# Designs tried in a protein design run: peptides against a protein of PDB entry 1ZZD. Part 3

Target 1, 109 residues: chain A of PDB entry 1ZZD
Amino acid sequence: FQVVNPYLLRDLVDLGIWDEGMKQYLITQNGSIQGLPNVPQELKDLYKTVWEISQKTIINMAADRSVYIDQSHSLNLFLRAPTMGKLTSMHFYGWKKGLKTGMYYLRTQ

## One batch from the design tools (peptide; aimed at target 1 G85 Y93)

Design b1_p12_1 (made by RFdiffusion4)
Pose (drawn by RFdiffusion4):
Order: C-alpha cells, then sequence, then structure tokens
Structure b1_p12_1 (pose): chain A 109 residues (1-109), chain P 12 residues (1-12)
C-alpha cells in the first residue's frame, strides 16, 4: 500500500500541485516536505516530521503537560545525527525539567 | 555554565 497524511493531502490537492512530482518525491524523502520547491512556508511549518522538531520542544511540551499528569507519559525521543553528546544533553535536559519519564524508546539514525 | 552548555548542545 501507501497513503499520505490526509491533512497534508487535502492541502496539496487544494493547490493543484498534487501532480506526480509529489507522491513519488514524498516517498523517496521519508515523507518530508521541507525543501520541496513548490510548497508554501506555512505548510512546511505545519507538517514537520518528528525528525524535524527539536527534541527540546518535545521535552518542553512534555514538561508543560506533566504538571497535570498524576502518573507519567511515554516520551519517545527522536534523534537525527545522534552523537553521545547530544544524547547526554537530551537526558539531562529532561532530567532538569523534572520529568518522571526521561525516555521511552530512542528512535534514531 | 555547565547547564547552559548542555542546552546549547541539545540545540545543535
Amino acid sequence: as target 1 above (109 residues)
Amino acid sequence: EFDEELEKLLDE
């Protein structure tokens, strides 16, 4: 099979750019839209992959919501070009933010 | 200082 994010899908049709320079490009690009030449910036900002969102924001939003969480939450973490240093900063950052669950799975590469 | 350096590293 193969299906595109329906919200991203609706928007590409609404711009008529849902030409084949897309279904194909999207698959051989991990489903990213940054650096597509013909897509508005607003769409780029709205449809960031998790690999394109700073794990800093991920952790901050987790810290925000955590004061309302009696227990904890499964905080999966995503690193692009993973170094031991970046991982260390990610662990510490979540640690100093007071999180109960600093990391569930680390998805990488 | 150490904490700021780790935050900067995370931003990279």
Fold by OpenDDE base, seed 4:
Formats: sequence, structure tokens, C-alpha cells
Structure b1_p12_1 (fold): chain B 109 residues (1-109), chain A 12 residues (1-12)
Amino acid sequence: as target 1 above (109 residues)
Amino acid sequence: EFDEELEKLLDE
């Protein structure tokens, strides 16, 4: 799978901090730039990995998208440490937000 | 709109 977002790569190059060391760092960090001190916070916020975004936010965005579609859409959720409790909460929240017929794809890290 | 406990779980 793609470790480095192509747009992130562009921005890192523009910052002048892209090199082989940076590449290896990102590989070891699964694409995360959150730990880099020389990257502006705005970029860190922009390029959060799917594992770094609150799943609440993901569900909210999915619920928002559902307003604009005629059919059920797939919801991709990413959890580092899924539990039955978390899954239940996610389903409950999704239901509450209107994702009553949504299909859920769970990915784990 | 959202139960605080559920929010806590989802934000882990």
C-alpha cells in the first residue's frame, strides 16, 4: 500500500525537508508526520493518517455524505485496537447520525 | 446530540 501521500510528498519537497532519511522515517511511522518538529501544524492537521483521525469525525463525515447520495454508501472505519465496546458505540453513533443502512468496513492496525 | 461516554470511546 501507499505509505506516503503524494500531496504530502509534494509539500515536504516544497519545505525542503524531503530526503531519503525522511522517506525512511515515514515508512517506519506508517506515513505519519505528527512527530516531525520541522513540519507546520497546519500540515500535520491536513495530513493526518486514517489511523490518527477520530473515528467520530469519520462517522460524522459519512453521515454528512449520506445526505447527498441516493443509495447507501460504504463507511470505512479504522481502529488500532478494536473492541466489542468500541464497535457497539460506533454502530450506535452511526445509527443515531442517520447511517441506518450504511455498510461498515472495519480495518485494523 | 452525542453521549459523552460514546464520544470518549470513539475518540480513543
Scores: peptide ipSAE 0.021, ipTM 0.463, DockQ to the pose 0.536
OpenDDE base, seeds 1, 2, 3, 5: peptide ipSAE 0.019, 0.012, 0.006, 0.018; ipTM 0.448, 0.374, 0.258, 0.456

Design b1_p12_1_s1 (made by RFdiffusion4, then SolubleMPNN; from b1_p12_1, 4 letters changed)
Fold by OpenDDE base, seed 5:
Structure b1_p12_1_s1 (fold): chain B 109 residues (1-109), chain A 12 residues (1-12)
Amino acid sequence: as target 1 above (109 residues)
Amino acid sequence: SFEEELEKLLES
């Protein structure tokens, strides 16, 4: 799967325009909403300057979900410029949140 | 809801 910015997803859901078509569009556009006519310009301006997704939010949701499943799904995290320190921090953060599986698939943009 | 859609997204 492709991880979408959680804040962007929230805004699209609040606008009532999130559906399977929108999901596929974002996949083909690498998460860009700049070409969408039904999105307010204010949101376009906001997410024009936002690159990094909220990895902590994704990890938190995965940790909460793991309570109800036998095996945690693999996490895909996207970082603009990962460092060893940042990767270590994410590892320990996931461990602290009690993830059953600590394997992350890292993608760099 | 947002949480439901996020779950669907993460499972895909």
Scores: peptide ipSAE 0.046, ipTM 0.602, DockQ to the pose 0.032
OpenDDE base, seeds 1, 2, 3, 4: peptide ipSAE 0.040, 0.013, 0.012, 0.006; ipTM 0.602, 0.305, 0.278, 0.307

Design b1_p12_1_s2 (made by RFdiffusion4, then SolubleMPNN; from b1_p12_1, 8 letters changed)
Fold by OpenDDE base, seed 3:
Structure b1_p12_1_s2 (fold): chain B 109 residues (1-109), chain A 12 residues (1-12)
Amino acid sequence: as target 1 above (109 residues)
Amino acid sequence: SFWKKLEEELLK
């Protein structure tokens, strides 16, 4: 089921653009506001869904925190349309960044 | 409706 971010709803109301049309748009877009022209980029960056976050950023974050742990931790990546090339690139990029383990979980939209 | 309930709570 779809979970709506209540903070996003509040911000859209504050912008004065919340209406029935906006509600239906969010439902259709699975909560994404990236395609809305009347939403500030700052809010778009803030409310990125798991499918919209840079996978490289996720890998970098995982590599950074791995410095503080001795044991391997899980790495979860989310892709809308993964290709073999993207998966391979992410795997080797993680290796280059010093991750203890490769990609553990892959989720697709 | 979930949406209606959420709207009411946030706009209260």
Scores: peptide ipSAE 0.022, ipTM 0.438, DockQ to the pose 0.013
OpenDDE base, seeds 1, 2, 4, 5: peptide ipSAE 0.019, 0.018, 0.021, 0.018; ipTM 0.319, 0.291, 0.363, 0.342

Design b1_p12_1_s3 (made by RFdiffusion4, then SolubleMPNN; from b1_p12_1, 7 letters changed)
Fold by OpenDDE base, seed 2:
Structure b1_p12_1_s3 (fold): chain B 109 residues (1-109), chain A 12 residues (1-12)
Amino acid sequence: as target 1 above (109 residues)
Amino acid sequence: SFFEKLEEELES
């Protein structure tokens, strides 16, 4: 299922770069605009996909949320190409940050 | 398609 941020499409239209070629590019890139040279870096940072956001940053945000949420708080991680080493590192990093629960959902592309 | 639907909404 393809999910594209509707605000991203609006911004691309406002930039005047939205066309059939751009649409096909986004489809093949699973919604990523990181490789587009004519898009400001500010927009690239704003519209990072779940596969492009640092997992460490996600863990940090989850740890911050866990301060206000009960023991049922769940962490969702998205990895394009997970390895055992990376999973282990994230596990211990989450533990170090004081997450109340372990990784509940692991999604892969 | 999903993209076409969004394009229509943006043009409205």
Scores: peptide ipSAE 0.026, ipTM 0.440, DockQ to the pose 0.014
OpenDDE base, seeds 1, 3, 4, 5: peptide ipSAE 0.015, 0.023, 0.024, 0.020; ipTM 0.363, 0.416, 0.442, 0.408

Design b1_p12_1_s4 (made by RFdiffusion4, then SolubleMPNN; from b1_p12_1, 8 letters changed)
Fold by OpenDDE base, seed 1:
Structure b1_p12_1_s4 (fold): chain B 109 residues (1-109), chain A 12 residues (1-12)
Amino acid sequence: as target 1 above (109 residues)
Amino acid sequence: DFEKLLEEELLS
């Protein structure tokens, strides 16, 4: 199932552009507002889906969390268009950052 | 250098 981000909903309402058409647009775009010309760039930067966020940032956050845990969490990585190069880079970067779990889930769009 | 490689792959 897909649920619209409540904060995004609020901001779209405040912009006066929320309607049924916008709702359907978000559904077809999997929650992305990056293609909307009438949305300020700052909001586009704020509201990124898991497919639009830098996976480097995700790895960094996971590494930061792993400092205080033994092996209690797993890493989730999301790539819109995965390549062998991207996978290799993420793997070794995670290793370099000292991830102890070594466990991750790879999701593709 | 590896950081740059990562950026090229992940941010492209």
Scores: peptide ipSAE 0.018, ipTM 0.447, DockQ to the pose 0.522
OpenDDE base, seeds 2, 3, 4, 5: peptide ipSAE 0.008, 0.015, 0.017, 0.015; ipTM 0.362, 0.367, 0.457, 0.358

Design b1_p12_2 (made by RFdiffusion4)
Pose (drawn by RFdiffusion4):
Structure b1_p12_2 (pose): chain A 109 residues (1-109), chain P 12 residues (1-12)
Amino acid sequence: as target 1 above (109 residues)
Amino acid sequence: LDELEEMVHMLD
């Protein structure tokens, strides 16, 4: 099979740019839209892949919500070019933010 | 802990 994010999908049709320079490009690009030549910036900002969102924001939003969480939450973490240093900063950052669950799975590469 | 705090910028 293969299906595109329906919200991203609606928007590409609404711009008529859902030409084939898309279904194909999207698949051989991990479903990213940054650096597509013909897509508005607003859409780029709205449809960031998790690999394109700083794990800093992910951790901050987790910390925000956590004061309302009696237990904990499964905080999966995503690193692009993973170095031991970046992982160390990610662990400490979540640690100093007072999180109960600093990391569920690390998804990488 | 102070050395680790200096590494937090790597998340920027």
Fold by OpenDDE base, seed 4:
Structure b1_p12_2 (fold): chain B 109 residues (1-109), chain A 12 residues (1-12)
Amino acid sequence: as target 1 above (109 residues)
Amino acid sequence: LDELEEMVHMLD
């Protein structure tokens, strides 16, 4: 089921734009605020849905986290439309970034 | 290596 990010909710309330219409909008947009004209870009950048974030960035962050982990860790990757080519690219990029023992959990929209 | 870079570019 869908749940609105509580921090996003707070910020929308602080902006004074939260109402039932906004709620319905978020539901129809699967939580995306990217199309809202009255939301600052910084908030749009902050509150990207998992489907709006570059998975390359996710891998980069995972690589950074791996520095602090002495055991293999899991990584969730989210693809809107996965292809074998993209999966292969992600694998190799992960390898390049040092995630040689990473466990990738693929999620599809 | 070049091929790898091309594949990585697909993630951009």
Scores: peptide ipSAE 0.020, ipTM 0.425, DockQ to the pose 0.662
OpenDDE base, seeds 1, 2, 3, 5: peptide ipSAE 0.019, 0.016, 0.019, 0.006; ipTM 0.439, 0.416, 0.436, 0.377

Design b1_p12_2_s1 (made by RFdiffusion4, then SolubleMPNN; from b1_p12_2, 7 letters changed)
Fold by OpenDDE base, seed 1:
Structure b1_p12_2_s1 (fold): chain B 109 residues (1-109), chain A 12 residues (1-12)
Amino acid sequence: as target 1 above (109 residues)
Amino acid sequence: MEELEALLPLLD
């Protein structure tokens, strides 16, 4: 499902750059604001899409949580441009971090 | 393992 982020909407309104053109831009960019030159870097960092978030960081956070989970958790990973090297590295890194489930689903573009 | 770890920056 596509979900409207009300916080992003508010911040774009506060910046005075929200209009129908911005709405269409966000649709075409699948919610990404990284390409907008007039948006502060702080907001770009705040409103990263799943394709713009470090998967290494996600694996680290999963490892940190794993000590409080009995069985396992459904860790999903997102790669815009998957390669064999990236996939292999993620599997072994997750394994080395002690994850029982290093990757439940892989999403790609 | 070290060779695989060298690819980890690609996950950022």
Scores: peptide ipSAE 0.039, ipTM 0.600, DockQ to the pose 0.590
OpenDDE base, seeds 2, 3, 4, 5: peptide ipSAE 0.039, 0.045, 0.036, 0.021; ipTM 0.570, 0.539, 0.571, 0.460; seed 3 fails the geometry check

Design b1_p12_2_s2 (made by RFdiffusion4, then SolubleMPNN; from b1_p12_2, 7 letters changed)
Fold by OpenDDE base, seed 1:
Structure b1_p12_2_s2 (fold): chain B 109 residues (1-109), chain A 12 residues (1-12)
Amino acid sequence: as target 1 above (109 residues)
Amino acid sequence: EEELESLLSLLD
């Protein structure tokens, strides 16, 4: 199930735009605020969902973590619109970054 | 390598 980000909730309340309509909007948009015209871009950048952030960044973060962890940890990748090209690029990028394991779990929207 | 870099741009 989906849970509203408490920090996002706080900031939307501070903006004075939080109400039942906004709640329903977030539910229908799977937590995304990217389409809201009255939200500052800074907040949109801050509250990107897992489907909106660069998977390259996720792989970079995983590579950084792998320096200090065992290969028992798993990598989760999220693609809104997966293509064979993206899958191939992610595989090779992970390999290039020297991840201890090439195994990852792919989630699609 | 050039092809790989091109593919990596898809992750941006």
Scores: peptide ipSAE 0.017, ipTM 0.453, DockQ to the pose 0.633
OpenDDE base, seeds 2, 3, 4, 5: peptide ipSAE 0.014, 0.009, 0.012, 0.000; ipTM 0.429, 0.379, 0.364, 0.202

Design b1_p12_2_s3 (made by RFdiffusion4, then SolubleMPNN; from b1_p12_2, 7 letters changed)
Fold by OpenDDE base, seed 5:
Structure b1_p12_2_s3 (fold): chain B 109 residues (1-109), chain A 12 residues (1-12)
Amino acid sequence: as target 1 above (109 residues)
Amino acid sequence: EKELESLLSLLD
C-alpha cells in the first residue's frame, strides 16, 4: 500500500499547506509533488518518486555500487512509458557502465 | 558514438 514519506509530510506541514485536501492529492498522484505550485523547486527535486528519477542516474549508482560487491545485485528500473528505443538505450548504457549482470527488472507505471 | 548519444538522451 501507499505510504506518505514522513519527511515530506514534515516539510509540507512546515510550509503550512498540509491538510486533508493535500493528503488526497498525494494519494491520487502516487506521492508526487511535482505539480504543486506552492512548493519550492528544491523540495520538488528532493522528493522525486521512483517514476520521476532519471533511470540513467539509477544505472550510474548501480555501477558505483558494483565496485564493492562480487556479484551485481538485481537492478530495478522504472519507466512510465516504455518504448523499444528506451529499452535499447538502457541496455547499451548499462553495458557501457560495466555492469556485471545484464539482468534487471523492468517496472512500468 | 553519435547514435549512442542519441539513444542515451531518451533516458533523461
Scores: peptide ipSAE 0.018, ipTM 0.434, DockQ to the pose 0.596
OpenDDE base, seeds 1, 2, 3, 4: peptide ipSAE 0.013, 0.015, 0.009, 0.012; ipTM 0.376, 0.435, 0.366, 0.350

Design b1_p12_2_s4 (made by RFdiffusion4, then SolubleMPNN; from b1_p12_2, 8 letters changed)
Fold by OpenDDE base, seed 1:
Structure b1_p12_2_s4 (fold): chain B 109 residues (1-109), chain A 12 residues (1-12)
Amino acid sequence: as target 1 above (109 residues)
Amino acid sequence: MEALESLLSLLD
């Protein structure tokens, strides 16, 4: 299901680029603003979709918080185009970082 | 080890 990000909406209004066309663009791009030339890079970095976030960073953050969790936590990873190499790399990296759960769900497009 | 580090770049 689609969730409206009210902060992104506000920032696009403040930029003066919010209209029905922008709304339809965001729907078509599943919320991504990376392809918008008139959007500042700072906002592009702020409003990354899950598919645009480094999975290495997600694994690192999971490792960092794992020391405060007794058993484990559900770590979900997201790959637009999964390959055996990427999957193998993620598993071994998570293992080397000491994760008890290297991957709970894998989401793909 | 180098091969794995190269594969890690695929996660960015």
Scores: peptide ipSAE 0.027, ipTM 0.522, DockQ to the pose 0.541
OpenDDE base, seeds 2, 3, 4, 5: peptide ipSAE 0.024, 0.022, 0.023, 0.021; ipTM 0.459, 0.453, 0.445, 0.428

## One batch from the design tools (peptide; aimed at target 1 S54 K56 S89)

Design b1_p13_1 (made by RFdiffusion4; failed a check: the pose's geometry)
Pose (drawn by RFdiffusion4):
Structure b1_p13_1 (pose): chain A 109 residues (1-109), chain P 13 residues (1-13)
Amino acid sequence: as target 1 above (109 residues)
Amino acid sequence: EEFLEELEHLIEE
């Protein structure tokens, strides 16, 4: 099979750019839209992959929501070019933010 | 802890 994010899909059709220079490009690009040559910036900002969102924001939103969480939440973390240093900063940052669950799975590469 | 706080920017990418 293979199916595209239906919201991203609706928008590409609404621009008529859902030509084949897309279904194919999208798959051989991990489903990323940044740096597509013909896509508005607003769409680029709206459809960031998790690999394209700073784990800093992920942790901040987790800290925000956590004051309302009686228990905890499964906070999966995603690192692009993972170094031991970046991981250390990520752990500490979540730690100092007072999170109960600093990390569920680390998805990487 | 102060040193690790200086490295927080490493997770911005």

Design b1_p13_1_s1 (made by RFdiffusion4, then SolubleMPNN; from b1_p13_1, 6 letters changed)
Fold by OpenDDE base, seed 4:
Structure b1_p13_1_s1 (fold): chain B 109 residues (1-109), chain A 13 residues (1-13)
Amino acid sequence: as target 1 above (109 residues)
Amino acid sequence: DEELEKLFYLIDE
């Protein structure tokens, strides 16, 4: 497994802020750069971890893809603190968005 | 879609 996205690593090196301290920071933050003040917001938006991305956006993207595929690809959703209400809403939202199947994999932190 | 936005309210909150 990789804690740091290889493309993120490249960009951090290009910024000149990659060092051992940065590496250790990312390890402790599970790859998140959202708390780094010396990283441009554009990069923060680009390199959100799975726990930082809106799952609504994930479902939207999945729905968009499903328009052009015969077999539905597996959808992985990530919730830090899942509740029955969230799961139910997520299920129906995906259904309304036109996902071919209501089956998806749920990951929790 | 207003309905879609409402469905995801619990998740966004």
Scores: peptide ipSAE 0.034, ipTM 0.610, DockQ to the pose 0.347
OpenDDE base, seeds 1, 2, 3, 5: peptide ipSAE 0.031, 0.025, 0.024, 0.025; ipTM 0.480, 0.460, 0.299, 0.438

Design b1_p13_1_s2 (made by RFdiffusion4, then SolubleMPNN; from b1_p13_1, 5 letters changed)
Fold by OpenDDE base, seed 4:
Structure b1_p13_1_s2 (fold): chain B 109 residues (1-109), chain A 13 residues (1-13)
Amino acid sequence: as target 1 above (109 residues)
Amino acid sequence: DELLESLFHLIDE
């Protein structure tokens, strides 16, 4: 089951490029618009799927947020092809950056 | 932090 982001849908309609072909494209691309030549880069940056966002950036933002909270937030990380090396590096990187618990939920594509 | 930078790069590997 796949649902198009309603805000993305709105912006694509506003651009005048939404049609059945675009819908099928998004389905085949798992919601990614990164390959569309007629979409402004700012929208591509805004509507990155969870698999396209740098997990390092996610960890950095989580570490920054942890400074302002008393209790640790749940952190979700997404990797297409996780390896023990990547997981270990992410764990220690987050810890070194100041994550209080180092706990996170891993999602795999 | 040298260690931090090293770990940062390892995430991409």
Scores: peptide ipSAE 0.045, ipTM 0.668, DockQ to the pose 0.397
OpenDDE base, seeds 1, 2, 3, 5: peptide ipSAE 0.044, 0.039, 0.038, 0.038; ipTM 0.672, 0.648, 0.648, 0.643

Design b1_p13_1_s3 (made by RFdiffusion4, then SolubleMPNN; from b1_p13_1, 7 letters changed)
Fold by OpenDDE base, seed 1:
Formats: sequence, C-alpha cells, structure tokens
Structure b1_p13_1_s3 (fold): chain B 109 residues (1-109), chain A 13 residues (1-13)
Amino acid sequence: as target 1 above (109 residues)
Amino acid sequence: DAELESLFYLIDE
C-alpha cells in the first residue's frame, strides 16, 4: 500500500502538473519524481525517497548522533540492489566513523 | 579513511 506524500502532492498541484497520469507515474515509480523533466531540481532534492538518499550521508548523521548518547542506537539502511562489496564498505565506514553499534537493519527494494 | 571512502563511492556508482 503506497500513499503519496501530502506535501509533494501539494507542490505538484501548485505547479499545475498533477493529473491522473502523474498519479499513475508515481505509483509505478514508487513515489520517485527524479525522472520528471517538468519538476524543478529543488523539489527533486527535497522529495528524495529513502532509496535515493545517499546511505553514506545517513551513516555520517548516525555517527554524529552517537556522540551525544551513551546507549547504542540501531541504524536503518536502504539499498535498491545491495552487493557484498557495498555492504562490507558500509560496515567498515560506519566502524571508522565511530558508531557504537555493530548492528544495522538493511532494507531492499 | 580516504581509501575507504573512495571504495564506497566506486561501489555506490
């Protein structure tokens, strides 16, 4: 079950490009607007899905948060097509960045 | 660290 982001819907309506075709497009693209030529880049940057955000950035933010807490926290990572090499690199990168937890959840598309 | 970051970028491309 997929729901369109209400803020994205608002902005698309304000742009005057929301219609049944756009709705069907978002359904087939799992909410991604990155491939739409008539959408400003600033909106594409704002409405990145979890599959489009750099996982390195997510790890960096998690490492920054870990400095302020005593208890370890779990990290959720999202990958469209994970490979053994990518998983290994992400693990070691997180370790070198000082994450207190060795556990993270991997979600795949 | 730089080497690890480079590897990360190559795999992520």
Scores: peptide ipSAE 0.021, ipTM 0.428, DockQ to the pose 0.373
OpenDDE base, seeds 2, 3, 4, 5: peptide ipSAE 0.018, 0.015, 0.020, 0.018; ipTM 0.316, 0.315, 0.426, 0.321

Design b1_p13_1_s4 (made by RFdiffusion4, then SolubleMPNN; from b1_p13_1, 7 letters changed)
Fold by OpenDDE base, seed 5:
Structure b1_p13_1_s4 (fold): chain B 109 residues (1-109), chain A 13 residues (1-13)
Amino acid sequence: as target 1 above (109 residues)
Amino acid sequence: DAELESMFHLIDE
């Protein structure tokens, strides 16, 4: 189930924009505030959902960690609207970065 | 890396 990030809730209250309408908006948007015009960009950058984080960055971080461990940790990737092209690109990118394990789990929205 | 960036172009759209 979906729960509002408590820190996000705090910041929205501090902005004076928290109300029932905002709550319903977050539910329908799966926690995303990226589309809100009355939220500062710095907060949007801070409160990205897993669907809004660059998957390339996640793969890069996983590759960096793999230098220090025998086997790469399980890698979970998230795509809002996956296509075969995107999946293929993601697979090859991970392979070229030297990940010892492929994509462990793919989640879609 | 230019090669890696080209391979990831569809995801970055």
Scores: peptide ipSAE 0.023, ipTM 0.522, DockQ to the pose 0.359
OpenDDE base, seeds 1, 2, 3, 4: peptide ipSAE 0.020, 0.021, 0.016, 0.021; ipTM 0.504, 0.487, 0.407, 0.488; seed 2 fails the geometry check

Design b1_p13_2 (made by RFdiffusion4)
Pose (drawn by RFdiffusion4):
Structure b1_p13_2 (pose): chain A 109 residues (1-109), chain P 13 residues (1-13)
Amino acid sequence: as target 1 above (109 residues)
Amino acid sequence: DPDYFETVDEQLE
């Protein structure tokens, strides 16, 4: 099979740019839209992949919501060019933010 | 950099 994010999909049709220079590009690009030459910046900002969102923001939003969580939450973490140093900072950042669950799975590469 | 974090030492300041 193969299906595109329906919200991203609606927007590409609404711009008529849903030409084939897309369905193909999108698949051989992980489903990323940053650095597509013909897409508005607003769409780029709205459809960031998790690999394109700083794990800092992920952790902050997790810390924000956590004061309302009686238990904990499954906080999966995503690293692009993973070094031991970046992982260490990610662990400590979540640790100092007071999180109960610093990390569920680490998805990488 | 999506993987950006301050170092541990900088976070301890």
Fold by OpenDDE base, seed 5:
Structure b1_p13_2 (fold): chain B 109 residues (1-109), chain A 13 residues (1-13)
Amino acid sequence: as target 1 above (109 residues)
Amino acid sequence: DPDYFETVDEQLE
């Protein structure tokens, strides 16, 4: 199982901040670099994990794609702390945005 | 907050 994105690894090496401590940090943070003070914001934005992206934005993007595609494809959604309320909200939001299918695959951290 | 969604009540209004 690969813990670190290979491109992220490359960029961290290029920054000269890759070491065993960094590796262990990433393992404990499930690959997130958002908390690292010595990483440029540009890289943080580039390497957001699925847990750090607004799922509402993902639904918006899916809805936008649905305009151009015959049918909406399966959509993967990720919630760090899923609740029934959040799940319901996502379903209703998807419906509101005009998604043609309710095929949401939920992944949890 | 990547997990943020409007509440069901808010969305139904």
Scores: peptide ipSAE 0.046, ipTM 0.413, DockQ to the pose 0.832
OpenDDE base, seeds 1, 2, 3, 4: peptide ipSAE 0.035, 0.010, 0.041, 0.020; ipTM 0.407, 0.369, 0.439, 0.373

Design b1_p13_2_s1 (made by RFdiffusion4, then SolubleMPNN; from b1_p13_2, 6 letters changed)
Fold by OpenDDE base, seed 3:
Structure b1_p13_2_s1 (fold): chain B 109 residues (1-109), chain A 13 residues (1-13)
Amino acid sequence: as target 1 above (109 residues)
Amino acid sequence: DPDAFPSVEELLK
């Protein structure tokens, strides 16, 4: 079950590049627009899929939010090709950044 | 790579 991001859809429509071909492209690319030459870089940066964003950044943001709440938000991390070393580093990094509960969910592609 | 996670050894320094 795959759904196109409604905001992405809106922006692609606004760009005038939304059509059936684009729809099929997104389906085959698992929602990624990074390879599209007719999409502005700013939109590519905005609409990175969960597999394309830095999970380090996600941890940083989660840590920042945790300052204002008594219990940490649930944190989901996504990795394409995780290694034991990378997973360990992620856990330790989250801990060092002060996450209360650390990583709650891990997804792999 | 600024987006890479630091090694465990680096974090323990």
Scores: peptide ipSAE 0.092, ipTM 0.548, DockQ to the pose 0.539
OpenDDE base, seeds 1, 2, 4, 5: peptide ipSAE 0.078, 0.069, 0.045, 0.089; ipTM 0.572, 0.509, 0.470, 0.554

Design b1_p13_2_s2 (made by RFdiffusion4, then SolubleMPNN; from b1_p13_2, 7 letters changed)
Fold by OpenDDE base, seed 5:
Structure b1_p13_2_s2 (fold): chain B 109 residues (1-109), chain A 13 residues (1-13)
Amino acid sequence: as target 1 above (109 residues)
Amino acid sequence: DPNAFPSVEELLK
């Protein structure tokens, strides 16, 4: 199991900001670089963890794909801080978007 | 926030 994405590691090294402190930071932040002030936004966008990606966008993409397939793709959704309201909204939104298959897997942080 | 899900109230309308 790799704690740090190897491509992220490469880019951080290329930026000259990789050190033991950075490593420990990433470990404590579960791989997130969103809080780092010295990382370009482009890299932050590229290396969003599953917890930082809009699940609404994921549902939209899944709905778009479902137009071309007989069965909806297995859909995994991730919520950092789930509430009943968020869960309900996700279910209804998925239904509204025409997903034929409900969530295959819901993961919480 | 365009990335936020609609509220339950909005979805239940």
Scores: peptide ipSAE 0.068, ipTM 0.519, DockQ to the pose 0.489
OpenDDE base, seeds 1, 2, 3, 4: peptide ipSAE 0.052, 0.062, 0.064, 0.059; ipTM 0.488, 0.511, 0.488, 0.474

Design b1_p13_2_s3 (made by RFdiffusion4, then SolubleMPNN; from b1_p13_2, 5 letters changed)
Fold by OpenDDE base, seed 5:
Structure b1_p13_2_s3 (fold): chain B 109 residues (1-109), chain A 13 residues (1-13)
Amino acid sequence: as target 1 above (109 residues)
Amino acid sequence: DPDYFPSVEEMLK
């Protein structure tokens, strides 16, 4: 089941835009606030759902960490609309970037 | 597309 991020809820309340309509909107949008015109971009960036962030960036960050650790941290990737080609490219990109472990877990929407 | 990845072929060059 879906639960609204409590910190997001707090910030929306602080903005004075939280109401039942907003709640229903978030439910229908799977927690995304990216389409809200009355939310500062800073908050949109902060509260990007896992489906709205670049997985390439996640891989890059993981690769950066792997330089300093014995084993790569568990890497979870999320793709909204995966294709076999995209999955393969993503996997090999991680490999090429020097990740010591492969993709740990993949989630799809 | 924020999740654009080069093709495997491109990466293997």
Scores: peptide ipSAE 0.065, ipTM 0.601, DockQ to the pose 0.724
OpenDDE base, seeds 1, 2, 3, 4: peptide ipSAE 0.061, 0.062, 0.065, 0.064; ipTM 0.608, 0.611, 0.621, 0.596

